# Designs tried in a protein design run: peptides against a protein of PDB entry 4GXB. Part 133

Target 1, 277 residues: chain A of PDB entry 4GXB
Amino acid sequence: VPTEEVSLEVLLSNGQKVLVNVLTSDQTEDVLEAVAAKLDLPDDLIGYFSLFLVREKEDGAFSFVRKLQEFELPYVSVTSLRSQEYKIVLRKSYWDSAYDDDVMENRVGLNLLYAQTVSDIERGWILVTKEQHRQLKSLQEKVSKKEFLRLAQTLRHYGYLRFDACVADFPEKDCPVVVSAGNSELSLQLRLPGQQLREGSFRVTRMRCWRVTSSVPLPSGSTSSPGRGRGEVRLELAFEYLMSKDRLQWVTITSPQAIMMSICLQSMVDELMVKKS

## One batch from the design tools (peptide; made by RFdiffusion4, then SolubleMPNN)

Design b2_p21_7_s2 (from b2_p21_7, 15 letters changed)
Fold by OpenDDE base, seed 1:
Structure b2_p21_7_s2 (fold): chain B 277 residues (1-277), chain A 21 residues (1-21)
Amino acid sequence: as target 1 above (277 residues)
Amino acid sequence: PLFTVAEFYTPKELFDPEAAK
């Protein structure tokens, strides 16, 4: 692609648009710096955020596809897909809420975390009771962003990424589940017929390994998931989990977001390694 | 056909059987 100056749209988690002028040859970090400059985010806080490729769903929600890598050219990565549904999103890219303290010290950082948190609550990524919701709304009306975040940090699935509904082979084969990644775990939520909502928590520290696989369904026996065309590639995330002492079991999640899930796992592992060093 | 695109391992320093589920 020839190098030229272009206007690139980067969205915040709440859908707010940040328009930046960049070169088509600018790498991910260059674009991130441009976004930071546009927002007046200090350089020392840039590392707490990343650019993500997402698919915007009909309801305006984002389906995270992957994190943009350092060597990538964000303009090319998004435009080459030739679909308006694909967007670039800025989001915080750490898991431990303790890092919020660093980001919240800056007005812009505080605003970004606040906007993201509000959006995550509105989208149901963060789970709240009726009373908690009332308290959050009260704080929002008072425009008390710090207090809002402090309360939000105590909520279930704060800091988690919620994925689109998919299928897992746990606890039973072909179970419909909602997967969320955060707090060094994968949370699998499911509701079986006649049963209450169940959550399986899979901590990364109990995962020996994980893998992403690809398969092409055969024409015969189309267990085609609704919306999946004939012959489309199926992505799966499988991880080997320590269920009990000396008992490892593979758990497989079938999802178009398998790559993103794997990226989350690696990111959580990396963060834990940093904390241990 | 099934093939593995990528495989990752949890560092031994993190893999803890006493970790919370």
Scores: peptide ipSAE 0.441, ipTM 0.865, DockQ to the pose 0.573; fails the geometry check
Fold by OpenDDE base, seed 4:
Structure b2_p21_7_s2 (fold): chain B 277 residues (1-277), chain A 21 residues (1-21)
Amino acid sequence: as target 1 above (277 residues)
Amino acid sequence: PLFTVAEFYTPKELFDPEAAK
């Protein structure tokens, strides 16, 4: 792609558009810096955020595809897909809520976390009770962003990334699940017919390893996978989990977001390693 | 056919059998 100046749209979690003038040859960090400058985010806080490639769903929700890597050219990465549904989103890229304290000290950082958190709640990524929802709305009305975040930090799945509904082989084969990543775990939520909502928590510290696989399903008379056409590439995330002492079991998640899930796992592992160092 | 795209391992320092679920 010829090097030229272009206007690139980067979205916040709430859909707010940040337009930046960048070069087509600008790498991820260059674009991130441009976005930070546009938002007046200080340099020392840039590292707390990342750019993500997402697919905007019909309802405006974001399906995270992957984190943009350092070597990538965001303009090329998004435009090469030749679909308006693909967007670049700015989001915080750490898991430990303790880092919120650093980000919240800055007005812009605070606003970013606030916008993200509001969006996550509205989209059901963060789980809230009716009373909690009332309290949050009250704080929103008062524009008490710090207090809002402090309350939000106590909520279930705060800081988690929620994925689209998919399929897992746990607890049984072909179980429809909703996967969320956060707090150094994968949460698998399952509701079987006539049963209550069940949640399986898989801590990364009990994962020996994980892998992403790609396969082509055998021709079958029925589309077994919801939303997948015949012959479509099947992505899977499999992890070997320590279910009990000396008992390892493979759990496999079939999802087009398998890559993103793996990225989350690696990111959580990396963060934990930093904390232990 | 199954193709492994990538494999990752949890560092031994983090893989704790005694870690809470």
Scores: peptide ipSAE 0.445, ipTM 0.865, DockQ to the pose 0.590
Fold by OpenDDE base, seed 3:
Structure b2_p21_7_s2 (fold): chain B 277 residues (1-277), chain A 21 residues (1-21)
Amino acid sequence: as target 1 above (277 residues)
Amino acid sequence: PLFTVAEFYTPKELFDPEAAK
C-alpha cells in the first residue's frame, strides 16, 4: 500500500466515532497516539488502552476479533478485510480495576472509562440486579462519573470481555456456552437441560497451558463440529485445567473468537507477571 | 482435516495447584 494521508475512524466502546488523520504506513502505536491526541488523553495514560479489531453486529454490538499488534498497520488491517462491518475500537487493556484509579484521575481517562462501563452495562456484559440498575441510572442522571464507576467496580463481571455464544465440551460435549474473560479467569455460563443457569470459573493460575487450533474440515476427515460448512475454518481454544489436586483435564471451546480468547489469556498472564515482579 | 496449533504455557511462577477454582 502506498504511503498516503488518510482519515481513519476509531470507535469508542459506546460507538462514538473518533476521526484521525494518519498515514497508511502508521503502525498501531502511531494511530493510538493520534487517537489519544484527538481525545486530549495525556501520554502517560496511553498505555492503559489498546486498539482492537472488531466486527460490528446487526444490533450494534461489537464482536472482538483480536487486539492489533504493534507491528500492524491499522488502516491496512481493517481495510484489507473489504467489509464495512469491521471496525477499530479503543478500549482499556488492563484487567485489575486498581488501575482505574490511575486513569480516572484524568478527566479524559475518566470519561473513557465511564463511557465504556455504561456501554458494557447496556450490552449486558456487566451483570446487574434491578436495584443496582436503579442506583446506576440515578448516578448517571446526576452525571456522577466517579461514583458511577465505584459502584460499577463492585458488580459481577466488571472489566470482563464478553464473547459471542459458542460451544464447549464441558461439562458435556457440544454444550452451548457464553464465555467471558476477566479477573484472571474465563467464565463459562451455561444451562443444561432441566437445570438452572450455571457459571464455571476457570482461573488462569490453574491453567497449565492453552492452545489455539485452526482446522479445515475435509470430506475424508472426521468432523468434530457438525455445524461447520464445507471448507470453513474452525477455531478452537483448548486449555489444560487443574480441576482438582493432581487432576488435569482439557477443556475445549469452539469459537470463531478463539484467537481473541487466547489473547485475553496471555494479557491476563502478562499483567499478573507484572504485578508479581 | 488440516490444522495448525499454537501453544502457550502459564509461567511456573503463576501456575498454582492451590489456587482457587
Scores: peptide ipSAE 0.443, ipTM 0.863, DockQ to the pose 0.545
Fold by OpenDDE base, seed 5:
Structure b2_p21_7_s2 (fold): chain B 277 residues (1-277), chain A 21 residues (1-21)
Amino acid sequence: as target 1 above (277 residues)
Amino acid sequence: PLFTVAEFYTPKELFDPEAAK
């Protein structure tokens, strides 16, 4: 792609559009800096955010595809897909809510976290009770952003990334699940026939390893996975989990977002390593 | 069928068999 100036659209979590003028040859960090400058986000807070490639659903929800890597050219990465449904999204890129304190000290950082959190609640990524929802709405009406965030930080799945409904082989084969990543874990929400909604928590510290598998379906084969068309690549995330003392078991998640799940796992591991250092 | 596998390992410093599930 020849180097030229282009207008690139970057979305916030709430769908707000940020237009930046960049070069087609600008790498991820260059684009991120341009977005930060447009938002008046100070340089020392840029590192708390990342650019993500997402697929915008018909209902406006974002399906996260992957984090843009440092060597990538965001303009090329998004336009090469030749589909308007793909977008670039700015989102915070840390897991420990303690880092919110650094970001919240700045007006722009506070606004970004607030907008993201509101969106996550509205989309059901953060789980709230009726009473909590009432409290949050009250704070939102008062535009008490700091108080809103402080309350949100106590909520279930705060800071989690929620994935599209998919399938796992745990606790049984072909079990429909909703996976969320956060707090150094993968949370699998499932409802078996005749049972209540239950959550399985898989902490990364109990994962020995994980893998992503990409396979091509057989020509005569069909997939039972909802939303998958014929001939689409099948992605799986498998992790070897310490179920009990000295008992490792593989758990496999079949999802088009397997790559993103793996990225989340690695990111959580990296953050834990930093904190442990 | 054709497939590709990428494997990742949890650092030994983090993999704690005594950690709560």
Scores: peptide ipSAE 0.445, ipTM 0.864, DockQ to the pose 0.561

Design b2_p21_7_s3 (from b2_p21_7, 12 letters changed)
Fold by OpenDDE base, seed 1:
Structure b2_p21_7_s3 (fold): chain B 277 residues (1-277), chain A 21 residues (1-21)
Amino acid sequence: as target 1 above (277 residues)
Amino acid sequence: PLLVVGEFFTPEELFLPAAEE
């Protein structure tokens, strides 16, 4: 693609649009810096955020596709898909809520975290009780962003990324699940007929390894997957998990977001390694 | 046909026994 100046739209988690003028040849970091400058985010806080490729659903929700890599050209990455459903989103890219303290020290950082958190609650990514919701609403009315975040940090699945409903082979084959990644784990939530909500927590520290696979299903007379046509590529994330002492078991998640899930796992591992160093 | 897109391993120093949870 020839180098030219273009206007690129980057969305915040709440759907706020940030327009930046960049070159088509600008890499991910260049675009991120441009977004930061537009928002007046200090340079030392840029590293706490990343650009993500997402697919915007009909209801306005974001389905995260992948994190943009350093070598990528965000303008090209999003426009090459030739669909307006795909967007670039700015979101915090760390997992440990302790890092919120660094970001919250700055007005812009605080605003970004606040907006993201509000959005995550509204989208149901962060789980809240009725009483907690009341408390959050009160703080929101007071526009007490710091206090809002402090309360939010205590909530279930704070800082998690929630994926679209998919299928896993745990605890049973072809089990519909909702996967969330955060706090160094994958959370698999499921509700079987006649049963209460169940959650499987899979900590990355108990994953020996994981892999992403791509396959083409053989023509079977029964389309088992709603909405997938014949011949569509099937992505899977499989991880080998230490269920108990000396007992490893493979768990496989079938999802178009398998790549993003893997990216999350790697990101969580990387963060843990940094903390250990 | 199955294609492995990528394989990743948890660093040994992070891989903990089940008893720690």
Scores: peptide ipSAE 0.395, ipTM 0.836, DockQ to the pose 0.618
Fold by OpenDDE base, seed 5:
Structure b2_p21_7_s3 (fold): chain B 277 residues (1-277), chain A 21 residues (1-21)
Amino acid sequence: as target 1 above (277 residues)
Amino acid sequence: PLLVVGEFFTPEELFLPAAEE
């Protein structure tokens, strides 16, 4: 693609549009800096955020595809897909809520976290009780952003990334699940026939390894996987998990977002390594 | 055909403590 100046749209979690003038040849960091400048986010806080490629669903929800890589060209990456459903989204890119303290000290950072958190709650990514929801709404009405975030930080799945419904082979084959990544784990929410809603927690520290695979299914006459069309590529995330002492078991998640899940795992591992050093 | 897109290992510093549990 020839180098030229273009207008690039970057969305916040709440759907707010940030238009930046960049070069088609600008790398991810260049675009991120442009977005930060447009928002008046200070340079020392840029590292707490990343750009993500997402697919906007019909209801306006975002399905995260992947994090844009360091040397990637965001304009090219999004436009090459030749579909208006693909967007670039700015989101915080750390897992430990302790880092919120650094971001919240700045007005712009505070606003970004607030907007993201409100959106995550509205989308059901953060799980809230009725009472908690009432409290949050009250704080929102008062525009008490700091207090709102402090309460939100205590909520279940705060800081998690929620994926689209998919399928896992655990606890049984072809089990429909909703996967969320956060707090150094993959959370699998499932409901088996005749059972209550369950959540399985898979901590990354108990994963020996994980892999993403891509395959083309053989014609089987009927697709058992919801949402998978005939001849579509099947993406899977498989991880080898320490179920008990000296007992490793592979768990496989079949999802178009397998790549994003893997990116989350790596990101969580990286953050843990930083904290451990 | 199966293609491995990526394969990653948890660092021993993180995994070994869990294995000792």
Scores: peptide ipSAE 0.391, ipTM 0.832, DockQ to the pose 0.771
Fold by OpenDDE base, seed 3:
Structure b2_p21_7_s3 (fold): chain B 277 residues (1-277), chain A 21 residues (1-21)
Amino acid sequence: as target 1 above (277 residues)
Amino acid sequence: PLLVVGEFFTPEELFLPAAEE
């Protein structure tokens, strides 16, 4: 692609558009810096955020595809897909809510966290009770962003990334599940026939390893996963989990977002390593 | 055919010992 100046659209979690003028040859960090400058985000806070490639659903929700890597050219990465549904989104890229304290000290950082949190609640990524919802709405009406975030930090799945509904082989084969990543774990929510909603928590510290696999279903082979057309590439995330003492078991998630799930796992591991250093 | 796109390991210092429940 020839080097040209272009207007690139980057979205916040709430769908707010940030337009930046960049070169087609600008790498991820260059674009991120341009977005930060446009928002008046200080340089020392840039590292708390990342650019993500997402697919915008009909209802306006975002399906995260992957984090843009350092060597990538965001303009090329998004435009090469030749679909308007793909967008670039700015989101916080750390997991420990303790880092919110650093970001919240700045007005722009506070606004970004606030907008993201409001969106996550509205989309059901953060789970709230009726009373909590009332309290949050009250704080939102008062535009008390700090207090809003402090309350939100106590909520279930605060800071989690929620994935599209998919299938897992745990606790039984072909279980429909909703996976969320956060707090150094994968949370699998499922409802078995005749049972209440259940959540399985899989901490990364109990994962020995994980892998992403790609397969093409054979016409005469195993039944395609529900919702996938014939001949579509099947992505799976499998992790080997310490279920009990000296008992490792593989858990496999079949999802088009398997790559993003793996990225989340690696990111959580990296953050934990930083904390131990 | 199944293709492994990537395999990742939890660092030993983070992974719980097999003896821990």
Scores: peptide ipSAE 0.395, ipTM 0.837, DockQ to the pose 0.695
Fold by OpenDDE base, seed 4:
Structure b2_p21_7_s3 (fold): chain B 277 residues (1-277), chain A 21 residues (1-21)
Amino acid sequence: as target 1 above (277 residues)
Amino acid sequence: PLLVVGEFFTPEELFLPAAEE
């Protein structure tokens, strides 16, 4: 792509549009810096955020595809898909809520976290009780962003990324599940016929390894996986999990977001390594 | 056909025995 100046749209989690003038040759960090400048986000806070490629659903929700890599050209990455449903989204890129303290000290950082958190609650990524919802709404009405975030930080799945419904082979084959990544774990929520909602928590510290695979399924009598037709490329995330002492078991998630899940795992591992050092 | 796109390992420093969790 020839180098030229373009107007690039970057969305916040709540759908707010940030228009930046960049070069088509600008890499991810260049675009991120441009967005930060547009928002008046200080340079020392840029590292707490990343740009993500997402697919906007019909209901306006975002399906995260992947984090944009450093070498990528965001303009090219998004436009090459030739679909208006693909967007670039700015989101915080850390997991430990303790880092919120650093970001919240700045007005712009606070606003970004607030907008993201409101959106995550509205989309059901953060789980709230009726009472908690009432409290959050009250704080939102008062525009008490700090207090809102402090309450939100205590909520279940705060800081998690929620993925589209997919399929796993745990606890049994072809189980429909909703996967969420956060707090150094993958949470698998499932509801089997006639059963209550179950949640499996898979801590990354008990994952020996994980892998992403791409395959074309062979003709079988099985029903098509959600979002995948027969003969379509299937992405899978498989991780080897320490179920008990000296007992490793592979768990496989079939999802178009397998790459994003893997990115989350690596990101969580990286953060834990930083904390441990 | 199966293609491994990527394989990743949890660092030994983080991989905790079941007894520690």
Scores: peptide ipSAE 0.396, ipTM 0.836, DockQ to the pose 0.646

Design b2_p21_7_s4 (from b2_p21_7, 14 letters changed)
Fold by OpenDDE base, seed 5:
Structure b2_p21_7_s4 (fold): chain B 277 residues (1-277), chain A 21 residues (1-21)
Amino acid sequence: as target 1 above (277 residues)
Amino acid sequence: ELLVVEERYTPEELFEPEAAR
């Protein structure tokens, strides 16, 4: 791609558009810096955020595809897909809510966290009770962003990324699940026939390893899963989990977001390693 | 055909057999 100046759209979690003028040859960090400058985010806070490639669904929700890597050219990465549904999104990229304290000291950082958190609640990524929702709405009406965040930090799945509905082989084969990543775990929400909603928590510290695999299913003349075309590539995330003392078991998640899930796992591991050092 | 896209390991120092689920 020839080097030229272009206008690039970067979205916030709430869908707010940030337009930046960049070069087609600008790498991820260059674009991130341009976005930060446009937002008046201080340089020392840039490291708390990352750019993500997402697919915007028909309802306006974001399906996270992957984090943009340092060597990537965001303009090329998004435009090469030749689909307007793909977007670049700015989001916080740390897991420990303690880092919110650093970010929220700045007005712009506070606004970014607030907007993201409001969006995550509205999307159902953060789970709230009726009473909590009432409290949050009250704080939102008062525009008390700090208090809003402090309350939100106590909520279930605060800071988690929620994935699209997919399938796992746990606890049963071909079990529909909703996976969320956060707090050094994968949370699998499932509803078995005739049962209440259950959550399985898989802590990364009990994962021995994980892998992403790609396969082409055999042409099945019969029951293709609803929404998957014949011959579509099947991505899977499998992890070997310590279920009990000296008992390792593989758990496999079938999802087009398997790569993003793996990125989340690695990111959580990396953050834990930093804290342990 | 199965293709392994990537394989990652949890560092031994983080792998805690006694950790809660």
Scores: peptide ipSAE 0.453, ipTM 0.877, DockQ to the pose 0.588
Fold by OpenDDE base, seed 3:
Formats: C-alpha cells, structure tokens, sequence
Structure b2_p21_7_s4 (fold): chain B 277 residues (1-277), chain A 21 residues (1-21)
C-alpha cells in the first residue's frame, strides 16, 4: 500500500468514535500515540491501553478478534478485511485492577476506564446483582466516576473479556459454554440440560501449556452441525490443566476466537511475570 | 488436516498449583 495520509476511526468500548489522521504506513504504536494525543491521554499512560481488532455484531457488541501487534499497520489490518463490521477498538490491556489506580489519577484515564466499565456492565461482561445495579446507576447519575469504578472493581468478572458463546469438551463433550478471560484465569460458564448454571475456573498458573489449532472438517455425512457451512475452518484452543495433584487433563474450546483467547492467556502470563520480577 | 497454529507454555516459575478455592 502506498504511503498516504488517511483518516482512521478508532472506537472506544462504548462505541465513541475517535478519528485520527495517520499514515497508511504507521505501525500500531504510532496509531496508538495518535489516538492518545487526540484524547489528551498523557504519554505515560499509553502503555496501559492497546488496540484491538473486533467485529461489531448486529446488537452493537464487539467480538474481539485479536490484539494488534507492534509490527502491524492498523489501517491495512482493518481495511484488508473488506468489511465494515471490523473495527479497531481502544481498551485497557492490563488485568490487575491495581493498575487502575495509576490510570485513574488522570482525568482522561479515568474517563476511559469509566466508559469501558459502563459498557462492560451494560453488555453483561461484568456480573451484577439487582442491588449492585441500583447502586451503580445511582453513582452514574451522580457522575461519580471514581466511586463507580471502586464499586465496579469488587464485582464478579470485573476486568474480564467475554467471548461469544462457543463449545468445549469439558465437563462433557460438545458442551455449550461462555468463556471469559480475566484475573489470570479462563472462566467457563455452562448450563447442562436440567442443571443450574455452573462456572469452571481455570487458572493460568495451573495450565502447563496451551495451543491453538486450525482444522478443516472432513465432509463427513450427517453430523454437520447445522450452523457451520461445509468447509469452514475450525479453530480450537486446547490447554493442559492440572486438575489435581499430578493429574493433567486437556481441555479443548472450539471457538473462532481461539486466537484471541490465546492472546489473553499470554498477556496474563506476561503480567504475572512482571509482578514476580 | 490439523494445523498447530501456535503452542505456548506457562513459565516454570508460574506453574505452581494454586490452592483449590
């Protein structure tokens, strides 16, 4: 792609549009800096955020595809997909809520966290009781952003990234699950026939390894799942988990977001390594 | 055909069983 100046749209979690003028040859960090400048986010806070490639769903929700890598050209990455459904989103890129304290000290950082958190609650990524919801709404009406965030930080799945409904082979084969990544874990929410909602927590520190695989289903006869067209690539995330002392078991998640799940796992691992250093 | 796109390992320093919650 020839180097030229272009207008690039970057979305916040709440769908707010940030338009930046960049070069087609600008790398991810260059674009991120441009977005930060547009928002008046100070340079020392840029590292707390990342750019993500997402697919906007019909309901306006975002399905995260992947984190943009440093060597990528965001303009090319998004436009090459030739679909308006794909967007670039700015989101916080750390997991430990302790880092919120650094970000919240700045007005712009506070606003970004607030907008993200409101959106995550509205989308059901953060789980709230009726009473908690009432309290949050009250704080929102008062525009008490700091207090809102402090309450939100105590909520279930605060800081988690929620994925689209998918399938896992745990606890049973072909089990429908909703996966969320956060707090150094993958949370698998499932409902088996006749059972209550269950959650399985898989801590990264108990994962020996994980892998992403790509496969093309063989045209086997009758058992094509009704929703997968013939010849669609199947992505899977498999991880080897320490279920009990000296007992490792593979868990496999079949999801188009397997790559994003792997990115989350690596990101959580990286953050934990920084803390131990 | 099955292709391994990537394989990652948890660093040995982190691979410590957390107490069952």
Amino acid sequence: as target 1 above (277 residues)
Amino acid sequence: ELLVVEERYTPEELFEPEAAR
Scores: peptide ipSAE 0.456, ipTM 0.874, DockQ to the pose 0.575
Fold by OpenDDE base, seed 1:
Structure b2_p21_7_s4 (fold): chain B 277 residues (1-277), chain A 21 residues (1-21)
Amino acid sequence: as target 1 above (277 residues)
Amino acid sequence: ELLVVEERYTPEELFEPEAAR
């Protein structure tokens, strides 16, 4: 691709647009720095954020596809898909809420975390009770961003990334689940017919390994799931989990976001390794 | 056809403490 100056749109979690002038040859870090400069985010806080490729749904929700890698050219990565539904999103890229303290010390960092948290609550990624929601709204009306975040940090699934509804083979085959990644775990939420909402928590420290697989289903006549066209690639994330002492079991999630889930797992592992060091 | 795209392992330093429980 010839090197040219272009205007690139980067979205915040709440859908706010940040336009930056970059070169088509600029790598992920270059674009991230341009976004930071546009927002007046200091250089020492850039490392707390990353650029993600997402697919915007009809309802405006973001389906995370993957984190942009360092060697990638964000302009090329997004435009090569030739679909307007794909966007680049800026989001925090750490899991431990303790790092919020570093980011919150800066006005711009505080605003970014606040906007992201508000959006995550609105989208149902962070789970709130009616009373908690009332308290959050009160703080939002007062524009007390620090207090809002402090309360939010105590909420269920704070800092989690929520994925699109998918299928898992746990606890039973072909279970519809909603997967969320955060707090060094994968949370699998399921509602079986006639049953209460159940959650399975899978800590990464109890995962021996995980893998992403790709398969093309053979046209077997009967199980035409109506929505998948003939020949669509099936992605799966499988992880080997320590269910009990000396008992490992494979859990498989079938999801187009299997790659993103794997990225989250690796990211959580990396962060834990830094803390042990 | 099944293709393995990637396989990752949890470092032993993280896994061992949980395995001992």
Scores: peptide ipSAE 0.445, ipTM 0.868, DockQ to the pose 0.777
Fold by OpenDDE base, seed 2:
Structure b2_p21_7_s4 (fold): chain B 277 residues (1-277), chain A 21 residues (1-21)
Amino acid sequence: as target 1 above (277 residues)
Amino acid sequence: ELLVVEERYTPEELFEPEAAR
């Protein structure tokens, strides 16, 4: 692609548009720096955020496709998809809420975390009780961003990335689940007809390994999942989990976001390694 | 056809099932 100056739109979690002038040849970090500059985010906080490729759903929610890699050219990555549904989103890229303390010391960082958290609550990524929701609304009305975040940090699935509804073979085959990644785990939420919400927590520290597989369903395969066109690539994330002492079991998630799930797992592993180091 | 796109392992240093309890 010829090097040209272009206007690139980057979205915040709340859908706020940040327009940056970049080169088509600018790599992910270059674009991230441009976004940071536009937002007046200090350089020392840039590393707490990443650019993600997402698909904007009809309801305005974001389906995370993948984290943009360092070598990627964000402009090319998003435009090559030739669909306006694909967007680049800025989001925090760490899992431990302790790092919020570093980010929220800065006004811009605080605003970014606040906007993200509000959005995550609104989207149902962070789970709240009625009372908690009332408290959060009160704090939001007061524009008490720090207190809002402090309360939010205590909430279930704070800092988690929620994926689109998908299918897993746990606890049973072909179970509809909602997967969320955060706090060094994958959370699988299952609601079977007539049953209460069940959650399976899979800590990365108990995952021996994981893999992403891609397959093309054979035409004869009866399990046309509703909405998958004939010939769609099936992505799966499988991880080998230590269920009990000396008992490893594979858990397989069938999701078009399998790659993103794997990225999350690696990211969580990396963060844990940094902490041990 | 099943293709393995990627395979990753949890570092042994993190794979401590007893420490997570």
Scores: peptide ipSAE 0.452, ipTM 0.873, DockQ to the pose 0.616

